# Ledger of designs, part 257: peptides against a protein of PDB entry 6RGO

Target 1, 392 residues: chain A of PDB entry 6RGO
Amino acid sequence: MALKLLGFNQDATCFSVISSNKGVTIYNCDPFGKCFELEKSTSNDEELDFLVEMLFSTSLIAVVDKTIGASKRKKLKIVNTKRKATICELTFPHEIMDVIMNRKIICVVLKSDQIFVYDISCMKLLRTIDVRGEKLKSTSKFRNSEAVGDIGVRVSLSTDNNSILCYSSYSKSDKENAPLNDIVVFDALKCIQINVLPAVHQSNIVCIACSPDGMLMATASEKGTIIRVFKTIDTENDEPILVNEFRRGSRPSRISEMKFNHDNTLLACVGESDTIHIFALPVTTTEADANEDDTLQQSSHSLSSSINGLQYISKGLANRFGKIIVSKIPTQSQQRHVAYIKIPENAKYRIGFPKDTTNTIHICGEDGNYLVYSIPRNEVGPCTLVKSNTFD

## One batch from the design tools (peptide; made by RFdiffusion4, then SolubleMPNN)

Design b2_p21_5_s1 (from b2_p21_5, 12 letters changed)
Fold by OpenDDE base, seed 4:
Structure b2_p21_5_s1 (fold): chain B 392 residues (1-392), chain A 21 residues (1-21)
Amino acid sequence: as target 1 above (392 residues)
Amino acid sequence: SSMKKFEEELKEALEELEKLE
């Protein structure tokens, strides 16, 4: 059967899939099993397409039927899974491209590059963000959005109550073809723009992940070779703080999803490649327990490796190419993965990090595999398979 | 109203979430 993955919920306790024969199915991860099914509305052999966003493991889901007709693609249904009832229906002016939620906020992304931000508690519209309108104030030409298939506004929302929304925006370049390579950080509750990270990549951003606490974001471009991690709120001298630059690979490959683990120590990425990559983030050691003077004589082997390769790119040439404010971490300091998972070629996978087990990752594939892996702590290497289940 | 029913059902779902934490 053709499966299409919708992904994990916020805490990786559940995942959702489209089955061509059944419609939408939601699985619980532990204990593994089917917890909900939404039957297809049509008897036709049409390819099913849905968006499903879960409110964690609760009975509340947001559903968009994208299968048939432009009208259905504009409707968001809030469904109670226990009652199998639609409790709210919203209609948008344009096709819904994405839906993200947490305990406080629902964000709806439209094909018009608009983001509708709702207070979940009353479904009140808090804000409409017009990413094109912000661009049109700088650049008048409507890109015929029809020709550039899969490039739209990308969003990620923190899973906490702070509700930090990160979204891709158009650069202020006078070029008709301004890329979606800026990031805006937005407080979705207060409806305030917190930060703007300009030109974080040279090409359109195709993937964004916000950390659960909203303090970090990861970004990847169409090239998918480099992942950048930034602080969301904090700035240094009014400039964005680049925490990490990771190299996924040398070959271009689209990244479809990235996620942080619960404690912001790991970042995973998945996409068109045969490999899920897991990167370690620097733990900001809170200085608290540094009192045990275990004088481990760090033998000062002066790896005076001559970092002479700080070529002072002289200030003068920086003016013509819009300041890529991202001080390119020298290619030598680009960290690789600390762990990896091999996945079948041509199988789309989704990833999730469970809340309670920071060194565990959940993955599911369009091949019908749900897999739990342990992430190695002390060694660079493959993850260990801990549990496997199949679904149809 | 349909909204009051939604607010009640959402409150039930949020109370389900608080019991899982």
Scores: peptide ipSAE 0.333, ipTM 0.886, DockQ to the pose 0.746
Fold by OpenDDE base, seed 3:
Structure b2_p21_5_s1 (fold): chain B 392 residues (1-392), chain A 21 residues (1-21)
Amino acid sequence: as target 1 above (392 residues)
Amino acid sequence: SSMKKFEEELKEALEELEKLE
């Protein structure tokens, strides 16, 4: 059967798949098993396409049927999985491209490059963000949305209650074909723009991840060779907003998903390559005032790979075009993965980090494999397979 | 209303989440 992965929920306790014969199925990770099924409404051999976003492990899901006709692709259904009932339906002016949620917020991304931000508790619209309308007087020739393939606004939302929304925006360049290479950081609860990160890549951003706490964000472009990690908020202490630059590979390859673990110590990425890459983030020890005494010689072999290559571009070169946030980090100073998982060629995989085990990663494939891996702590190498299950 | 039913169902879902944490 053809499987299509929808992904893990926020805490990797469940994952969702589309089966061509069954419709949408949700699996529980532990104990492994089917917990919900949305039956196929049509007997037609049409290719099933859905968006499904879960509210963690709860009975609440957001569903978009993208299979049949332009009308259904514009409808968001909120469904109770226990009752198998639609409890709310919203209709949008354009096709829904993405849906993300946490305990407070639902964000709906449209093909029009609009983001609708809702208070989940009452489904009240808090904000409509028009990513195209933020382009000043430059002729917004609406790129006829037909010819622009996989290039659209990308979003990520913090899984916590802070509800930090990161989204890709068009550069302020007077070029008619400005790339989606800026990032906006937005407080989705207060409806306030917190930050703008200009030109974080040379090409369109195709993948964004926000940390669970919303303090970090990761970005990848169409090239997928470099992943950049940024602080979402400007710190008063003139600290660089760019925290890390990771090299996934030398060859261009699309990154489809990135995830932080729950303590912001790891960043994983998956895509069209045969390899899931896991990167270590430097723990920003806030120097809490360590009072003097306890002599415990924990030889922290801090793999302080001295990121000597983050040249502080001193504040002084505020050139006419705004803060150059991205220094040209020398290609030699780019960190590699600390761990990896080999996956079958041409198999699409999704990734999730469980809350309770910061050194464990959940993965699932369109090959029907659900796999749990242990991430090595003290060595660079392959992850160890801990558990495997199959689904259909 | 459909919205009141939504708020009740969401409350039930959040109470389910609090029991799993």
Scores: peptide ipSAE 0.312, ipTM 0.881, DockQ to the pose 0.793
Fold by OpenDDE base, seed 2:
Structure b2_p21_5_s1 (fold): chain B 392 residues (1-392), chain A 21 residues (1-21)
Amino acid sequence: as target 1 above (392 residues)
Amino acid sequence: SSMKKFEEELKEALEELEKLE
């Protein structure tokens, strides 16, 4: 049967899949099993397409049926899985491209490059962000973006109550073809723009991950060779703080998903390649836990001296030359993965980090495998398979 | 109202979440 992965929930306690014969199925990770099934509304052999976003492991899901007709693709249903009932339905002016939520906020991304931000508790619209309208106010030319079917606004939301929203925006370049290579950091609760990271890549951003606490973001471009990690809120001299630059590979390959673990010590990425890559982040020691483990301090000091070479050319130079020269971070300063998982060629996988185990990763494949891996702590190497289950 | 019913059902789901954490 053809499976299509929808992904893990926020804490990797559940994942959702589309089965061609059954419709949408939600699986619990531990204990492993089906927890919900949404039956296919139509007997047609049409390829099923859905968006499903879960509110953690709760009975609340957001569902968009993208399979049949232009009207359904514009409808968001909030469903109680325990009652098997639609409790709310919203209709949008354009096709829904993505839905993301936490305990406070639901964000709906439209094909129009609009982001609708709702208070989930009452489904009140807090903000409409018009990413194109912001571009048009900054750059006089409409891109008819109808032609570039695969490049749209990307979003990520913190899983905490701070509700930090990171989204891709169009660069202020006078080029008719301005890339989606800026990041905006937005407080979704207060509806305030916190930060703007200009030209974080040379090409369009296709993947964004926000950390659970909203303090970090990871970005990848269409090339998928370099992942950059930034602070979301903090700035140094009004400039964005680059925390890490990771090299996934030398060959271009699209990254489909990135995730931070719960304590911001690991970043995983998956995509079109045969390999899930896991990168280590420097632990920002807050002064309080300074007591025990002397061994990790030696690696942080060597990294801080190399990060001092990552002088972002200040806004003053960028304004003078009109090119934000993303300083070519010397290819020598690019960190590699600390761990990896080999996956079948041509199988799409999704990733999630459970809350309770910082060194464990959950993965699921369109091949019908749900796999739990242990991440090595003290060596660079393959992850160890801990649990495996199959689904249909 | 349909919205009050939604708020009640969402509250039940959030109370389910608080019991799982």
Scores: peptide ipSAE 0.321, ipTM 0.883, DockQ to the pose 0.783
Fold by OpenDDE base, seed 1:
Structure b2_p21_5_s1 (fold): chain B 392 residues (1-392), chain A 21 residues (1-21)
Amino acid sequence: as target 1 above (392 residues)
Amino acid sequence: SSMKKFEEELKEALEELEKLE
């Protein structure tokens, strides 16, 4: 059967899949099993396409049927899974590209590069964000939107109540072909722009992850070779703070998803490559607990040589992008451990971090595998498989 | 009426979420 992965919920307690024969199925991770099925509305052998966003482990889901006709692709249904009933339906002027939510906010991304921000509690529209802005409306050269199939506005929302929304925006370059390489940080509750990170990559941003607390953001471009981690709110002399730069690989490969763990110590990425990468983030020690003088002079000698290859702090990019003050984060050689998981070639995988186990990752594949891995803490190496289940 | 029903069903879902934390 052809499976299509929709992904994990916010806390990785559930994941959603499309089965060609059944429609949408939601699985519980622990105990593993089917918790909901949404039957396909049509008996046709049409390729099923859906968006599903679940509100954590609750009975509330947002659903978009993208299978049939341009009209259905513009409808968002809020469904109670226990009652199998549509609570409300919203219709948009354009095709829905993405839906994200937390306890407070639903964001709906349209093919028109508009983001609709709703108060979830009453489905009141708080803001419409037009990412193209008014200036681009005048040049009626609709880029034949057919050929640029995969470039659109990307979004990520914090899973906390602060509701920090990060989205990709067009650079202010007077070029008709401005890349989506700026990031805007937006308070979705107050409906205010907090920060703008200009030109964070040279090419379009294709993946964004916000941390659960909204304090960090990870970005990747179409090249998928470099991942950058920024502070979302904090600035240094009105300039964006680059916290980390990671190299996923030397070869271009698309990143489809990135996620932080719940304590902001790990960043995972997955995409078209045979490898899920997990990067260690330095713990931002707040200055307070610096008192315990524990002189673990453990001999740093031998492992230094192999790790040096992944820490390309590219001194060269500092000149052409405005002074991204790479604050001299003291080279406290907190060894940025990299873990990995090998996955089958051409299998699409999705990732999730459970709340209670910060060194565990959940993954699921279009191959019908749900896998739980333990992440090594103090070494570079493969993750250890802890649990496996299959689904159809 | 439909919005009140939505607010009630959403409140039930949020109360489910508070019990999982």
Scores: peptide ipSAE 0.325, ipTM 0.885, DockQ to the pose 0.782

Design b2_p21_5_s2 (from b2_p21_5, 12 letters changed)
Fold by OpenDDE base, seed 1:
Structure b2_p21_5_s2 (fold): chain B 392 residues (1-392), chain A 21 residues (1-21)
Amino acid sequence: as target 1 above (392 residues)
Amino acid sequence: EKKKLYEEELKEAYKELEEKE
């Protein structure tokens, strides 16, 4: 049977899949098992397409049926999974592209590059963000959005109550083809723009991850070779703070998903490559406890060889990108521990970090595998498989 | 009516969150 992965919920306690014969199925991770099924509304052999966003591990889900006709693609249903009942229905002017949720906010992304922000408690519209509206003042030509394939507004929302929304925006370039390479940081509760990060990549941003606390964001472009991590709120001299720059690989490959772990110590990425990459983030030690002079002469075992590639901060990028003040990451933190998981070639995988275990990652595949891996802390190497289950 | 029912069911979902945290 063809499986299509919808992904993990916010805390990686559940994941959702589309089965071509059954409809939407939600699995619990621990104990592993099917917890909900949404049956097909139609007996047609049409390829199923859905959006499903869970409110964590609760009985509340947001569902968009994208299978049947242009009218259903504009409807968001809030469903109680215990009652199997639609408790709310919203209709939008355009096709729904994405839905993201936390305890406070639902964001709905439309094909029109609009973001609708709702208070989940009452489904009141708080804000409509028009990502094109700022660009339309300069370029009157409605390029038919049909020809620019998979390029649309990307969003990520913090899983905390602060509800920090990061979204891709069009650069202010006078060019008719301005890329979606700016990031806007938005307080979804207050409906205030907090920050704007201009031109964080040279090409369109295709993946964004916000940290659980909303303090960090990761970005990847269509090239998927470089991942950048920024502070969301904090600025230095009104300029964006670049915390990390990771290289996933030498070959271009689309990144489909990125996630931070619960304590912001790890960033995982997955996509079209045979490898899930896990990057170590430097713990920002707040300067306070640096008093203990513990002269641990950690023996400098010279893992010298492979890290030579990071020294080429090419002088040329500094001139065209405004002065991204790369705060001098102490050169000693250049030992970026990278863990990896090998996955089957051509299998799509999704990733999730559980709350309680910072060195554990959950993954699920369109091959019907749900896998739990342990992440090595202080070494570069493969993750260790801890648990495996299958689903259909 | 429909809004009140939604707000009641959302309170049940929040209670399910608090029972799992």
Scores: peptide ipSAE 0.456, ipTM 0.924, DockQ to the pose 0.796
Fold by OpenDDE base, seed 3:
Structure b2_p21_5_s2 (fold): chain B 392 residues (1-392), chain A 21 residues (1-21)
Amino acid sequence: as target 1 above (392 residues)
Amino acid sequence: EKKKLYEEELKEAYKELEEKE
């Protein structure tokens, strides 16, 4: 049967899949089993396409039916899974491309490069972000709707209550074909832009991950060879906004998903390659916890010595936001993965980090495998398989 | 009616969150 993975929820307690025969199925991770099934609305042999976003492990889900007709692709349904009932329905002017949520906020991304931000408690529209509207001051050329369906606005939302929204935006270059290579950091609750990171890659950004606390953001371009990690907020101490640069590989390969673990110590990435890569992040000691155990300092020093090579080239190009964020990090200072998982080359996988076990990763494949891996702490190497289940 | 139903269902979902944390 053809499976299509929708992904894990925010805490990796559940994952959702599309089965060509059954419709949408949600699986619980522990104990492993089906917890919800949305039957096909149509008897037709049409390829099923859905967006499903879960509110953690609750009975509340957001659903977009993308299978049939331009009208359904514009409808967001909020569904109670226990009652199998639609409790809210919203209709948008354009096709829905993505839906993300946390305990406070729902963000809806449209094919028009608009982001609709809602208060989940009452489904009140807080903000419409027009990512094109900032560009339209220079060139009236609508990107024809026929432009390759793969290049659009990317978003990530913090899973905490701070509700930090990171999204890709168009560079202010006078070029007609400005890439989606800027990042905007947005407080979704206050509806305030808090930061803008210009030209974080040379090409369009295709993957973004926000940390659970919203303090870090990871980005990857169409090349998928380099992952960059940034602070979302400027620190008072003139500390570099770019905190890490990781090398996934030498060959171009699309990254489809990235995730931070719950304590911001690990970043995982998955995509079209045969390998899930896991990178170690330096622990940002906030000054408050500096009073206890001396023993963890020795491992952090080896990682910090590689970061000191980030010479901020402060000079020269006075554009109005003229901080050159991307200094030429020498290719030698690019950190590699600390751990990896081998996956089948032709199977799409999704990743999730469970809340309670920071060195465990959940993965699921379109091959029907749900796998739990342990991440090595003290050595660079393969992850160890701890648990396996199959689904159909 | 529909808004009140949504607000009640969301309160039930928040209780399900608190019971699992």
Scores: peptide ipSAE 0.457, ipTM 0.923, DockQ to the pose 0.771
Fold by OpenDDE base, seed 2:
Structure b2_p21_5_s2 (fold): chain B 392 residues (1-392), chain A 21 residues (1-21)
Amino acid sequence: as target 1 above (392 residues)
Amino acid sequence: EKKKLYEEELKEAYKELEEKE
């Protein structure tokens, strides 16, 4: 059967798939099994396309039927999975491109480059962000909408209650084809812009991940060779803080998904390559624990010693035109993966980090594999397969 | 009516969150 992956939920306790014969199926990860099935409304051999966003492992899901010919691509349905009932329906002026949620917020991304921010508790519209309209307020010409259907506004939302929304925006360049290479950090609850990171890549941003706590953000461009990690809120001298620059590879390859683990110690990426890459982040010791001088000599030789070479070269080359050029971390300080998973070259995979086990990663493939891997912490190498299940 | 039903079903979903955390 042709499977299409929709992805994991926020805590990687469930994942969703489209089956060409059944419609949308949600699987529980542990115990492994089907927990919900949304039957096809149509008997037609039309290629099914859906967006499904879960509210964690609850009975609440957001669903968009994106099937070609279905006049439903502008409709968001909130569905109770236990009752198999639509409890809310919203209609948008344009096709829905993405839906993301946490406990507080639903964000709906439209083909118009608009982001609709809703309070989930009452489905009240809090804000419409017009990423295009913000560009028109700058003297810059709009990108012709016709060119590349795959390049649009990308979003990521923190899974916590702080509800930090990161989205790609158009650069203020006078070029007709200004890239989506800026990032805006937005408080989705307060509806305020917190930060703007200009020109984080040279080309369009195609993948964004926000950390669960909203304190970090990872970005990748169309090239997918370099991943950059920034602080979302914190700035140094009104400049964006680049925490890490990772090299996925030397060859261009699109990154489809990135995820942080729950303690912000790992960043995983997946895409068109035969390899899931896992990168280690420096543990930000919160300054709070420095004062308790308690003498427990536990000689945990944490691998902290080799990261001494991350000189914060906060050499912001403030070029005369106020363009914050993100200081290129010298190519010598570009970290490689600490761990990897080999996947089939032609299989699309999705990734998720479980909350309780920061050293494990959940992956699922359009090949019908659900796999749990252990991530090595002390050695650079392959992840170890811990659990395997199949689905169809 | 529909809004009240949604708010009731969302309260059930929030209880399901609290029971799993």
Scores: peptide ipSAE 0.467, ipTM 0.926, DockQ to the pose 0.759
Fold by OpenDDE base, seed 5:
Formats: C-alpha cells, structure tokens, sequence
Structure b2_p21_5_s2 (fold): chain B 392 residues (1-392), chain A 21 residues (1-21)
C-alpha cells in the first residue's frame, strides 16, 4: 500500500499516516497501536493528501483534505477523534499549505504566504501575518505555483505555552525573486514581532525548527549542507546570536524536518539522504550557579568534544546595504553530528523526540517502520535500535 | 451553539491532556 507520512505530534506520543486504502490513520507510540482512523470519504482511486496536526495525544486534531481536485484544500476541520465528528470548520481564501499548533495557538499557512494565527481556546483570529508585505502586492504575478510548489513560507511553533512562532520571510531586496531567507520570530500570544534574523542563508529556507521552549531555532536552506541554530529572543548589539553551525554533509540534500529534544541538548534532522543526523547543542550553563562549592565530583564526562568556545560571531559585517550577513562560522569550527541513524534510500522518514527521554528518538518511515532509537551520550556513532514496530 | 459546543469539546481535550501528564 502507498503510505504517506504526516509526522509525529508535539511530544512524539503519536504519529499520523495516510494509507491509500483507509485514509488518515493515527498510531500511538507506546503502547504501539492504531488509535484513530479517518475513513476515506471518496471511492475514487485519487491519491489522498492530507494535513493532520494533533493536539498532543488528545482526541482533538486539525485536518485539511489536500486531495487533488478537492474543494476542501481551503478548509481546516477540527475533529474530535473519539466522536469522529467535525467540531469546527474554517474556510480560507487560499489553499492551506501547513498547520501547526500547541496548547494555545493554531497557525495556518496559506499558499498566499499568509499565516493566520488563532487562539485555539475559542478559534478567534489573533493575527493575519502577510509575509509578502505590502510592497510585493503590486507585483502579484502569482508565481505560477506549479513549478514552485516547494518554495513557500516555512513555520515552526514552540510546544510550550510561550507560543514562539518562527517563520521564513522574504529578504528586503527589491528583486521580484527575493529569497525566503529571513526569519521572523513572533510572539503568537501577544501578536508581537520579537526579532528578525536577516539573510540567515543565501538561498530559500526550506526547514525551520523551534525549540520546545521557543528560545532556540534551527534553519536549513535548499542546499541542506549547513544547519544554523540561533537564539530567538536575545540579540547582541541588535544582531542575531548564532549559537551553532552544523554541517550535515558536503553534498546538497534537502532537509524535510528538524526537531529539538525537550531540553534543547540535541537537534535531529531528516530528509532525502540515507542518514538522520543528530547534533549536540552546547549546554548553556548559566554562569550564575558557579558559586555553590558542592564538591560532588559527579564525573559528568562532559563530552569535552572541543566545543571550541561559543564564537559569538557578533561580527555581522553590516555591509553598506543594511544586510547583516550572518558571518559563516569557519569550516574548521563547523560541528558534525554526534549520532546518526541509517535509513533506507528514498524512504521518507519523520522524527520526533519524546518529552521524558531526552536521549531517545522516535522515527517512522513510508516503508511502514516505526523505530525507537537510543542516542549515544559519550561517543560519536550510530544510534542503537531499542524498539521496532510495523504499520500498514 | 456551535462555538459553545467547540469550547466544551476543547475543555474535554484539555482534561485528556492533564490526565496524560
């Protein structure tokens, strides 16, 4: 059967898939099993396409029917999975490209490069963000969206109640073909722009991850060779703080998903390559607790991997054109993965980090594999398979 | 009516979240 992966929920307790024969299926991770199935409404052999965003492991899901020819591509349905009932329906002016939520907020991304921010508690619209801005409305050559289907606004939302929304934006270049290489950090609850990270990559950003607490974000471009991690809120001399620059590989390969673990110590990435990469983030020891003399020589084998010091490359060359070029970390200081998982070539995988086990990663494939891996703590190497299940 | 029903269903979903935490 053709499986299409939708992904994990916020805490990796569930994942969703599209089965060509059944429609949308949600699986529980532990205990492993099917917990919900949305029946196919049409007898046609049309390739099913859906967006499904879960409210954690609750009975509440957001669903968009993206099936070709479906008039429903502009409709967001909130479904109670226990009752199999639509409890809310919203209609948008344009096709829905993405839906992301936490306990407080639903963000709906449209093909028009608009983000609709809703208070989930009452489905009240809090904000419409127009990512194209007013200047690009005049040159509304609709990018003939057939060939450009993959270049759109990317979003990520913190899983906590702070509801930090990170989204890709067009650079301030007056060029009709401005890349989506800026990042905006937005407080989705207060509806305030917190930060703008200009030109974080040379090409369009195709993947964004926000940390669970919203304090960090990771970005990858179409090239997918370098991943950058930034602070979301903090600035140094009004410049974005680059915390890490990771090298996934030397060859271009698209990154489809990135995730932080719950404590912001790990960043995983997956995409078109045969390898899931896991990177270690430096633990920000807040300097404050250096005073308590407690001689407990817990040999924390600090992975004294030479994390050559936090090069706060505050040297944004403010070039005369007001473009902060995020200075590339020298290739010698580019961190590699600390762990990896080999996956089948051409298999699409999705990743999730469970909340309570910071050194565990959940993965699922369009090959019908759900796999749980342990991440090595003290060595650079492969992850260890802990559990495997199959699904159809 | 529909809004009130949604707010009730969402309160049930939040209880399910609190019971799993």
Amino acid sequence: as target 1 above (392 residues)
Amino acid sequence: EKKKLYEEELKEAYKELEEKE
Scores: peptide ipSAE 0.485, ipTM 0.926, DockQ to the pose 0.781

